# Peptides against a protein of PDB entry 5VVV: the designs that were tried, part 79

Target 1, 276 residues: chain A of PDB entry 5VVV
Amino acid sequence: FLCGVVEGFYGRPWVMEQRKELFRRLQKWELNTYLYAPKDDYKHRMFWREMYSVEEAEQLMTLISAAREYEIEFIYAISPGLDITFSNPKEVSTLKRKLDQVSQFGCRSFALLFDDIDHNMCAADKEVFSSFAHAQVSITNEIYQYLGEPETFLFCPTEYCGTFCYPNVSQSPYLRTVGEKLLPGIEVLWTGPKVVSKEIPVESIEEVSKIIKRAPVIWDNIHANDYDQKRLFLGPYKGRSTELIPRLKGVLTNPNCEFEANYVAIHTLATWYKSN
Target 2, 276 residues: chain A of PDB entry 5VVV as posed
Amino acid sequence: FLCGVVEGFYGRPWVMEQRKELFRRLQKWELNTYLYAPKDDYKHRMFWREMYSVEEAEQLMTLISAAREYEIEFIYAISPGLDITFSNPKEVSTLKRKLDQVSQFGCRSFALLFDNIDHNMCAADKEVFSSFAHAQVSITNEIYQYLGEPETFLFCPTEYCGTFCYPNVSQSPYLRTVGEKLLPGIEVLWTGPKVVSKEIPVESIEEVSKIIKRAPVIWDNIHANDYDQKRLFLGPYKGRSTELIPRLKGVLTNPNCEFEANYVAIHTLATWYKSN

## One batch from the design tools (peptide; made by RFdiffusion4, then SolubleMPNN)

Design b2_p15_5_s3 (from b2_p15_5, 7 letters changed)
Fold by OpenDDE base, seed 1:
Structure b2_p15_5_s3 (fold): chain B 276 residues (1-276), chain A 15 residues (1-15)
Amino acid sequence: as target 1 above (276 residues)
Amino acid sequence: SDEANEIALKFLESL
């Protein structure tokens, strides 16, 4: 069971000292996972093709080493979906080289994120792939196999919540393709019925699990505040039955942008997890 | 939903 934090918000990323302090807190609270997915990290999303500089490499190596010191699984995410051409072998090779660089930093766990992108393929991809889901699954499977089938590999679908599914969760052709074609060793991220789910019913997890043919990892936006910088979500982790725990592969909370605001959010997630 | 629209706006502001 993956339990911890995803740094997955828009806005100013956390500094390396905050991330190291997070790992110490995660270990202390008996949590085990950190997903590196800061939207405004240029080389994570907008400039995903760009290799890390020597200075950036030293920072990432130090961060990954700190995660290992605290027995936290460091998952490196990349979000190529803004402008990748899935059918172009040069794009696939560029993605491979970027993940090879991160592997050299000592990273062993990875994620491919296709959240918050246009649902339309370019003309070249339409000639090769039957749908957007087929394009995403093809590259994800190829990268997963290229990396030697790492123990932890995550996929974030473009239909990552109930409200984004067409026509709905159980009938989505996109999620059906993901469930049928995504290799079984790859985990699927999900935010619940909504992007920011006030509640995640057990029945909603049973519904999505059936179509994706696996238990999801929850990307939990309950404490996310990047959409409203005037608000801080200081309340406890709530609206999730402990009956979800045996039906999930994990829970990663995407919390407030303000690092120090997250004490209650993360601590109460840990209490929830240990109450099963 | 309002929250989905707010995140979509953040996506557009990041481009």
Scores: peptide ipSAE 0.036, ipTM 0.724, DockQ to the pose 0.286
Fold by OpenDDE base, seed 3:
Structure b2_p15_5_s3 (fold): chain B 276 residues (1-276), chain A 15 residues (1-15)
Amino acid sequence: as target 1 above (276 residues)
Amino acid sequence: SDEANEIALKFLESL
């Protein structure tokens, strides 16, 4: 069971010292996972093709080593979906080289994120792939296999919540393709019925699990505040029954952008997890 | 709750 934090927000990423402090807190609270997915980290999303510099490499190596020191699984995410051409072998090769570099930093767990992108494929991809889901699954499977089928590999679908599913969760052709074609060792991220789910009913997890043919990992936006700079969510982790735990592969909270604001959010997640 | 989700959706639409 993956339990911890996704740094998955838009806005200013956490600094390396904050991330190391996070790992210390995660260990102390008996949480086990950090997903590196900061949207405004240039080499994560906008410039996903760009290799890390020597200086950035040293920082990431140090960060990954710190995660290991605290027994935290460091998952490196990349979000190529803004401008990748899925059918272009050069793009696939570029993605492979980027993940090879991160693997050399000592990273063993990875994620491909296709959240917050246009559903429209380019003309070249339309000639090769039957749907956007087929394109995403194809590259995800190829990368997963290329990396030697790492123990932890995550996929974030474009339809990552109930409200984004067309026509709905149980009938989504996109999620059906993901369920049927995504290799079984790849985990699927899900935010619940909504982007920001006040509640995640058990029935909603059973529904999505059926179509994706696996238990999801919750990307939990309950404490996310990147979407509204006037908001700060200091309340406890709530609206999730502990009955979800046996029905999930994990829960990763995407908390407030302000690192210092997340004590209650993360601590109460830990309490929730340990109460099962 | 629903307000947060509606604001989040508007934010995502602005990206």
Scores: peptide ipSAE 0.497, ipTM 0.931, DockQ to the pose 0.965
Fold by OpenDDE base, seed 4:
Structure b2_p15_5_s3 (fold): chain B 276 residues (1-276), chain A 15 residues (1-15)
Amino acid sequence: as target 1 above (276 residues)
Amino acid sequence: SDEANEIALKFLESL
């Protein structure tokens, strides 16, 4: 069971010292996972093709080493979906080289994120793939196999919540393709019925699990505030029955952008996780 | 939906 934090918000990323402090807190609270997915890290999303500089490499190596010191699984995410051409072997090779670099930093766990992108493929991809889901699954499977089938590999679908599923969760052709064709060792990220799910009913997890043919990892936006800079979500982790735990592969909270605002959010997630 | 607008806003804030 993956339990911890995703740094997955828009806005200013956490500094390295905050991330190290996070790992210390996660260990203390018996959480085990950090997903590196800061949307405004340029080399994560907008400039995903660009290799890390020597200085950036040193920072990431230090961060990954710190995660290991605190027994936290460091998952490196990349979000190539803004402008990748899935059918272009050069793009696939570029993605491979980027993940090879991160592997050299000592990273062993990875994620491919296709959240917050247009559902339309470019003309070149439409000639090769039957659907956007087929394109995403193809590259994800290829990358997963190329990396030697790492123990933890995550996929974030474009339809990552109930409200994004067309026509709905159980009838989504996109999620059906993901479920049927994504390799079984790849985990699927999900935010619940909504992007910011006030509640995640057990029935909603059973519904998505059936179509994706696996238990999801919750990307939990309950404490996310990147969409409303006037709000801080200081309340406890709530609206998730402990009956979800045996039906999930994990929960990663995407909390407030303000690092110090997250004490209650993360601590109460840990309490929730231990209550099962 | 309000959420689709919030995501569109998040996406726009990332640009």
Scores: peptide ipSAE 0.048, ipTM 0.741, DockQ to the pose 0.210
Fold by OpenDDE base, seed 5:
Structure b2_p15_5_s3 (fold): chain B 276 residues (1-276), chain A 15 residues (1-15)
Amino acid sequence: as target 1 above (276 residues)
Amino acid sequence: SDEANEIALKFLESL
């Protein structure tokens, strides 16, 4: 069971010292996972093709080493979906080289994120792939196999919540393709019925699990505040029955962008997780 | 939800 934090918000990323402090807190609270997915890391999303500099490499190596020191699984995410051409072998090769670099930093766990992108394929991809889901699954499976089938590999679908599913969760051709064609060793990220789910009913997890043919990892935006700079979500982790735990592969909270605001959020997630 | 729209708007602002 993956339990911890995703740094998945828009806005100022946490500094390396905050991330190390996070790992210490996660270990102390018996949480086990950190997903590196800061939307405003240029080399994570907007400039995903760009290799890390020597200085950035040293920082990431140090961060990954710190995660290991605190027994936290460091998952490196990349979000190529803004401008990748899935059918272009050069793009696939560029993605491979980027993930090879991160693997050389000592990273062993990876994620491909296709959240918050246009649902339309380019003309070149439409000639090769039957649907956007087919394109995403193809590259995800290829990358997963290329990396030697790492023990933890995550996929974030474009339809990552109930409200983004067309026509709905149980009938989504996109999620059906993901469920049928995504390799079984790849985990699927899900935010619940909504992008920010006040509640995640058990039945909603059973519904999505059926179509994706696996238990999801919850990307939990309950404490995310990047969308409203005037708000801090200081309340406890709530609206999730502990009955979800046996029905999930994990829960990763995407909390407030203000690092120090997250004490209650993360601590109460840990209490929730240990209460089952 | 307003929250989903706000996230979608942030995505659009990042383009």
Scores: peptide ipSAE 0.028, ipTM 0.712, DockQ to the pose 0.307

Design b2_p15_6_s1 (from b2_p15_6, 8 letters changed)
Fold by OpenDDE base, seed 5:
Structure b2_p15_6_s1 (fold): chain B 276 residues (1-276), chain A 15 residues (1-15)
Amino acid sequence: as target 1 above (276 residues)
Amino acid sequence: DEANEIALEFLESLK
């Protein structure tokens, strides 16, 4: 069971010292996972093709080493979906080289994120792939196999919540393709019925699990505040029955952008997790 | 700014 934090918000990323402090807190609270997915990290999303500099490499190596020291699984995410051509072997090779670099930093766990992108394929991809889901699954499976089938590999679908599913969760052709064709060792990220789910009913998890043919990892935006920087979500982790735990592969909270605001959010997640 | 369009789509999805 993956339980911890995703740094997955828009806005100023956490500094390396905050991330190390996070790992210390995660260990102290018996949490085990950190997903590196800061949207405004240029080389994570907008410039995903760009290799890390020597200085950035040193920072990431130090961060990954710190995660290991605190027994936190460091998952490196990349979001190539803004401008990748899935059918272009050069794009696939560029993605492979980027993940090879991160593997050299000592990273062993990875994620491909296709959240917050246009649902339309380019003309070249339409000639090769039957749908956007087929394109995403193809590259994800290829990358997963190329990396030697790492123990933890995550996929974030473009339809990552109930409200983004067309026509709905149980009838989504996109999620059906993901469920049928995504390799079984790849985990699927899900935010619940909404992007920010006040409640995640058990029935909603049973519904999505059926179509994706696996238990999801919750990307939990309950404490996310990037969409409203005037608000801090200081309340407890709530609206999630402990009956979800045996029905999930994990829960990663995407908390407030303000690092110091997250004590209650993360601590109450840990209490919830340990209550099973 | 593509980031603003995505943020807008995200905000629209919250309504």
Scores: peptide ipSAE 0.022, ipTM 0.645, DockQ to the pose 0.101
Fold by OpenDDE base, seed 4:
Structure b2_p15_6_s1 (fold): chain B 276 residues (1-276), chain A 15 residues (1-15)
Amino acid sequence: as target 1 above (276 residues)
Amino acid sequence: DEANEIALEFLESLK
């Protein structure tokens, strides 16, 4: 069971010292996972093709080493979906080289994120792939196999919540393709019925699990505030039955952008997890 | 809920 934090918000990323402090807290609270997915890290999303500089490499190596020191699984995410051409072998090779670089930093767990992008493929991809889901699954499977089938590999679908599913969760051709074609060792991220799910009913997890043919990892936006700079979510982790735990592969909370605001959010997630 | 509606508006603004 993956339980911890995804740094998955838009806005100013956390500094390295905050991330190290996070690892200390995660260990102390018996959580085990950190997903590196800061949207405004340019080399994560907008400039995903760009290799890390020597200085950036040193920082990431230090961060990954710190995660290991605190027995936290460091998952490196990349979000190529804004402008990748899935059918272009050069794009695939570029993605491979980027993840090879991160592997050299000591990273062993990875994620491919296709959240917050349009469902439309370019003309070249439409000639090769039957659907956007087929394109995403193809590259994800190829990368997963290329990396030697790492123990933890995550996929974030474009339809990552109930409201984004067309026509709905159980009938989504996109999620059906993901479920049928995504290799079984790859985990699927999900935010619940909504982007920000006030509640995640057990029945909603059973529904999505059936179509994706696996238990999802919750990307939990309950404490996310990147969408509203006037709000801080200081309340406890709630609206999730502990009956979800045996039906999930994990829960990663995407909390407030303000690192200092997240004590209650993360601590109460830990309490929730240990209460099963 | 209000938070989700604001989040959707925010995400739409990013596209």
Scores: peptide ipSAE 0.562, ipTM 0.944, DockQ to the pose 0.968
Fold by OpenDDE base, seed 1:
Structure b2_p15_6_s1 (fold): chain B 276 residues (1-276), chain A 15 residues (1-15)
Amino acid sequence: as target 1 above (276 residues)
Amino acid sequence: DEANEIALEFLESLK
């Protein structure tokens, strides 16, 4: 069971010292996972093709080593979906080289994220792939196999919540393709019925699990505040029955942008997890 | 809820 934090918000990323402090807290609270997915890290999303500099490499190696010291699984995410051409072998090779670089930093767990992108493929991809889901699954499977089938590999679908599914969760052709074609060793991220789910009912997890043919990892936006800079979410982790735990592969909370605001959010997630 | 509606508006502004 993956339980911890995803740094998955828009806005100013956390500094390296905050991330190291997070790992110390995660270990202390008996949590086990950190997903590196800061949206405004340029080489994560907008400039995903760009290799890390020597200085950036040193920082990432130090961060990954710190995660290992605290027995936290460090998952490196990349979000190529803004402008990748899935059918172009050069794009696939560029993605491979980027993940090879991160592997050299000592990273062993990875994620491909296709959240918050347009559903339309370019003309070249439409000639090769039957749908957007087929294109995403193809590259994800290829990368997963290229990396030697790492123990932890995550996929974030474009339809990552109930309200984004067309026509709905159980009938989505997109999620059906993901469930049928995505290799079984790849985990699927999900935010619940909504982007920000006040509640995640057990029945909603059973519904999505059936179509994706696996238990999801929850990307939990209950404490996310990147969408409203006037708000801080300081309350406890709530609206999730502990009956979800045996029906999930994990829970990663995407909390407030302000690192110091997240003590209650993360601590109460840990209490929830240990209460099962 | 209000938080989800604001989040949706924010996400649409990023496209």
Scores: peptide ipSAE 0.540, ipTM 0.940, DockQ to the pose 0.970
Fold by OpenDDE base, seed 3:
Structure b2_p15_6_s1 (fold): chain B 276 residues (1-276), chain A 15 residues (1-15)
Amino acid sequence: as target 1 above (276 residues)
Amino acid sequence: DEANEIALEFLESLK
């Protein structure tokens, strides 16, 4: 069971010292996972093709080593979906080389994210793939296999919540394709019925699990505040029955952008997890 | 809820 934090927000990423402090807290609270997915990290999303510099590499190596020191699984995410051409072998090769570099930093767990992108393909991709889901699954499977089928590999669908599913969760052709064609060793991220789910009912998890043919990992936006600079979410982790735990592969909270604001959010997630 | 509505508006603004 993956339980911890995803740094998955838009806005100023956490600094390395904050991330190290996070690892200490995660260990102390008996949480086990950190997903590196800061949207405004240039080489994560907008410039995903760009290799890390020597200086950036040293920082990431140090960060990954720190995660290991605190027995936290470091998952490196990349979000190529803004401008990748799925059918272009050069793009696939570029993605492979980027993840190879991160593997050299000592990273062993990875995520490929297709959240917050247009639900369409370019003309070249339409000639090769029957749907957007087929394109995404194809590259995800190829990357997963290329990396030697790492123990933890996550996929974030474009339809990552109930409200984004067309026509709905149980009938989504996109999610059906994901469920049927995504390799079984790849985990699927899900935010619940909504982007920001006040509640995640057990029945909603059973519904999505059926179509994706696996238990999801919750990307939990309950404490996310990147979407509203006027808000800070200081309340406890709530609206999730502990009955979800045996029905999930994990829960990763995407908390407030302000690192210092997240004590209650993360601590109460830990309490929730240990209460099962 | 209001938070989710604002989040959706924000996400649309990023596209």
Scores: peptide ipSAE 0.559, ipTM 0.943, DockQ to the pose 0.964

Design b2_p15_6_s2 (from b2_p15_6, 9 letters changed)
Fold by OpenDDE base, seed 4:
Structure b2_p15_6_s2 (fold): chain B 276 residues (1-276), chain A 15 residues (1-15)
Amino acid sequence: as target 1 above (276 residues)
Amino acid sequence: DENNEIALKFLESLK
């Protein structure tokens, strides 16, 4: 069971010292996972093709080493979906080289994120792939296999919540393709019925699990505030029955951008997790 | 702006 934090918000990323402090807190609270997915890291999303500099490499190596020190699984995410051409072997090779670099930093767990992108493929991809889901699954499977089938590999679908599913969760051709074609060792991220789910009913998890043919990892935006900088979500982790725990592969909270605001959010997630 | 569109999606999800 993956339980911890995803740094997955828009806005100013956490500094390395905050991330190290996070790992210390995660260990103390018996959480086990950190997903590196800061949207405003240029080399994560907008410039995903760009290799890390020597200085950036040293920082990431240090961060990954710190995660290991605190027995936190460091998952490196990349979001190539804004402008990748899935059918272009050069793009696939570029993605491989980027993940090879991160592997050299000591990273062993990875994620491919296709959140917050349009469902449209370019003309070249439409000639090769039957759907956007087929394109995403193809590259995800190839990368997963290329990396030697790492123990933890995550996929974030474009339809990552109930409201983004067309026509709905149970009838989504996109999620059906993901379920049928994504290799079984790859985990699927899900935010619940909504992007920011006030509640995640058990039935909603059963519904999505059926179509994706696996238990999801919750990317939980309950405490996310990147969409409203005037708000801080200081309340407890709530609206999730503990009955979800046996039906999930994990929960990663995407909390407030303000690092120090997240004590209650993360601590109460830990309490929730340990209550089962 | 892409960030604004995403923020709108989040806000819409809160309704």
Scores: peptide ipSAE 0.038, ipTM 0.745, DockQ to the pose 0.174
Fold by OpenDDE base, seed 3:
Structure b2_p15_6_s2 (fold): chain B 276 residues (1-276), chain A 15 residues (1-15)
Amino acid sequence: as target 1 above (276 residues)
Amino acid sequence: DENNEIALKFLESLK
């Protein structure tokens, strides 16, 4: 069971010292996972093709080493979906080289994120792939196999919550393709019925699990505040029955952008997880 | 910009 934090918000990423402090807190609270997915990290999303510099490499190596010291699984995410051509072998090769570099930093766990992108494929991709889901699954499976089938590999779908599913969760052709074609060793991220789910009913997890043919990892935006700079979510982790735990592969909270605001959010997630 | 439309869809999903 993956339990911890995803740094998955828009806005200023956490600094390396904050991330190291996070690992210390995660260990202390008996949480085990950190997903590196900061939307405004240039080489994560907008410039995903660009290799890390020597200086950036040293920082990431140090961060990954720190996660290991605290027994935290460091998952490196990349979000190529803004401008990748899925059918172009050069793009696939570029993605492989980027993840090879991160593997050299000592990273062993990875994620491909296709959240917050347009549903439209380019003309070249439409000639090769039957749907957007087929294109995403193809590259995800290829990368997963190329990396030697890592123990932890995550996929974030474009339809990552109930409200984004067309026509709905149980009838989504996109999620059906993901469930049928995504390799079984790849985990699927999900935010619940909404992007920010006040509640995640057990029945909603049973519904999505059926179509994706696996238990999801919850990307939990309950404490996310990147969408409203005037709000801090300081309340406890709530609206999730402990009956979800045996029906999930994990829970990763995407908390407030302000690192210091997240004590209650992360601590109460830990309490929730241990109450099972 | 395409990024703004995506951010708007995200915001709409929060309602």
Scores: peptide ipSAE 0.032, ipTM 0.722, DockQ to the pose 0.098
Fold by OpenDDE base, seed 5:
Structure b2_p15_6_s2 (fold): chain B 276 residues (1-276), chain A 15 residues (1-15)
Amino acid sequence: as target 1 above (276 residues)
Amino acid sequence: DENNEIALKFLESLK
């Protein structure tokens, strides 16, 4: 069971010292996972093709080493979906080289994120792939196999919540393709019925699990505030029955952008997790 | 700004 934090918000990423402090807190609270997915990290998303500089490499190596020191699984995410051409072997090779670099930093767990992108494929991809889901699954499977089938590999679908599913969760051709064709060792991220789910009913998890043919990892935006910088979500982790725990592969909270605001959010997640 | 379009889609999903 993956339980911890995803740094997955828009806005100023946490500094390395905050991330190290996070790892210390996660360990102390018996949480085990950190997903590196800061949207405004240029080389994570907008410039995903660009290799890390020597200085950035040193920082990431230090961060990954710190995660290991605190027994936190460091998952490196990349979001190539803004402008990747899935059918272009050069793009696939570029993605492979980027993940090879991160692997050299000592990273062993990875994620491919296709959240918050246009649902339309380019003309070249439309000639090769039957659907956007087929394109995404193809590259994800290829990368997963290329990396030697790492123990933890995550996929974030473009339809990552109930409200993004067309026509709905149980009938989504996109999610059906993901469920049927994504390799079984790859985990699927899900935010619940909504992007920010006030509640995640058990029935909603059973529904999505059926179509994706696996228990999801919850990317939980309950405390995310990047969409409303005037608000801080200081309340407890709530609206999630503990009956979800045996039906999930994990829960990663995407909390407030303000690092210091997240004590209650993360601590109460840990309490929730340990109540099983 | 591409960030604004994505932020808008995110905001639209919250309504």
Scores: peptide ipSAE 0.034, ipTM 0.730, DockQ to the pose 0.102
Fold by OpenDDE base, seed 1:
Structure b2_p15_6_s2 (fold): chain B 276 residues (1-276), chain A 15 residues (1-15)
Amino acid sequence: as target 1 above (276 residues)
Amino acid sequence: DENNEIALKFLESLK
């Protein structure tokens, strides 16, 4: 069971010292996972093709080493979906080289994210792939196999919540393709019925699990505040029955942008997890 | 509503 934090918000990323402090807190609270996915980190998303500089490499190596010291699984995410051409072998090779670089930093767990992108393929991809889901699954499976089938590999779908599913969760052709074609060792991220789910009913997890043919990892936006800079979400982790735990592969909270605001959010997630 | 707010942040990040 993956339980911890995803740094997955828009806005200023956390600094390396905050991330190291997070690992100390995660270990202390008996949580086990950190997903590196900061939307405004240029080499994560907008400039995903760009290799890390020597200075950036030293920082990431230090961060990954710190995660290992605190027994936290460091998952490196990349979001190539803004402008990748899935059918172009050069693009696939560029993605492979980027993940090879991160593997050299000591990273062993990875994620491919296709959240917050247009549902349209370019003309070249339409000639090769039957749908957007087929294109995403093809590259994800290829990368997963290329990396030697890592123990932890995550996929974030473009339809990552109930409200983004067309026509709905149980009938989505996109999620059906993901469930049928994504290799079984790859985990699927999900935010619940909504992007920011006030509640995640057990029945909603049973519904999505059936179509994706696996238990999801919850990307939980309950404490996310990147969409409203005037608000801090300081309340406890709530609206999730402990009956979800045996039906999930994990829960990763995407919390407030303000690092110090997250004590209650993360601590109460840990209490929830240990209550099963 | 929350979906629209996050979508707006996505669109702002592309500017």
Scores: peptide ipSAE 0.029, ipTM 0.693, DockQ to the pose 0.328

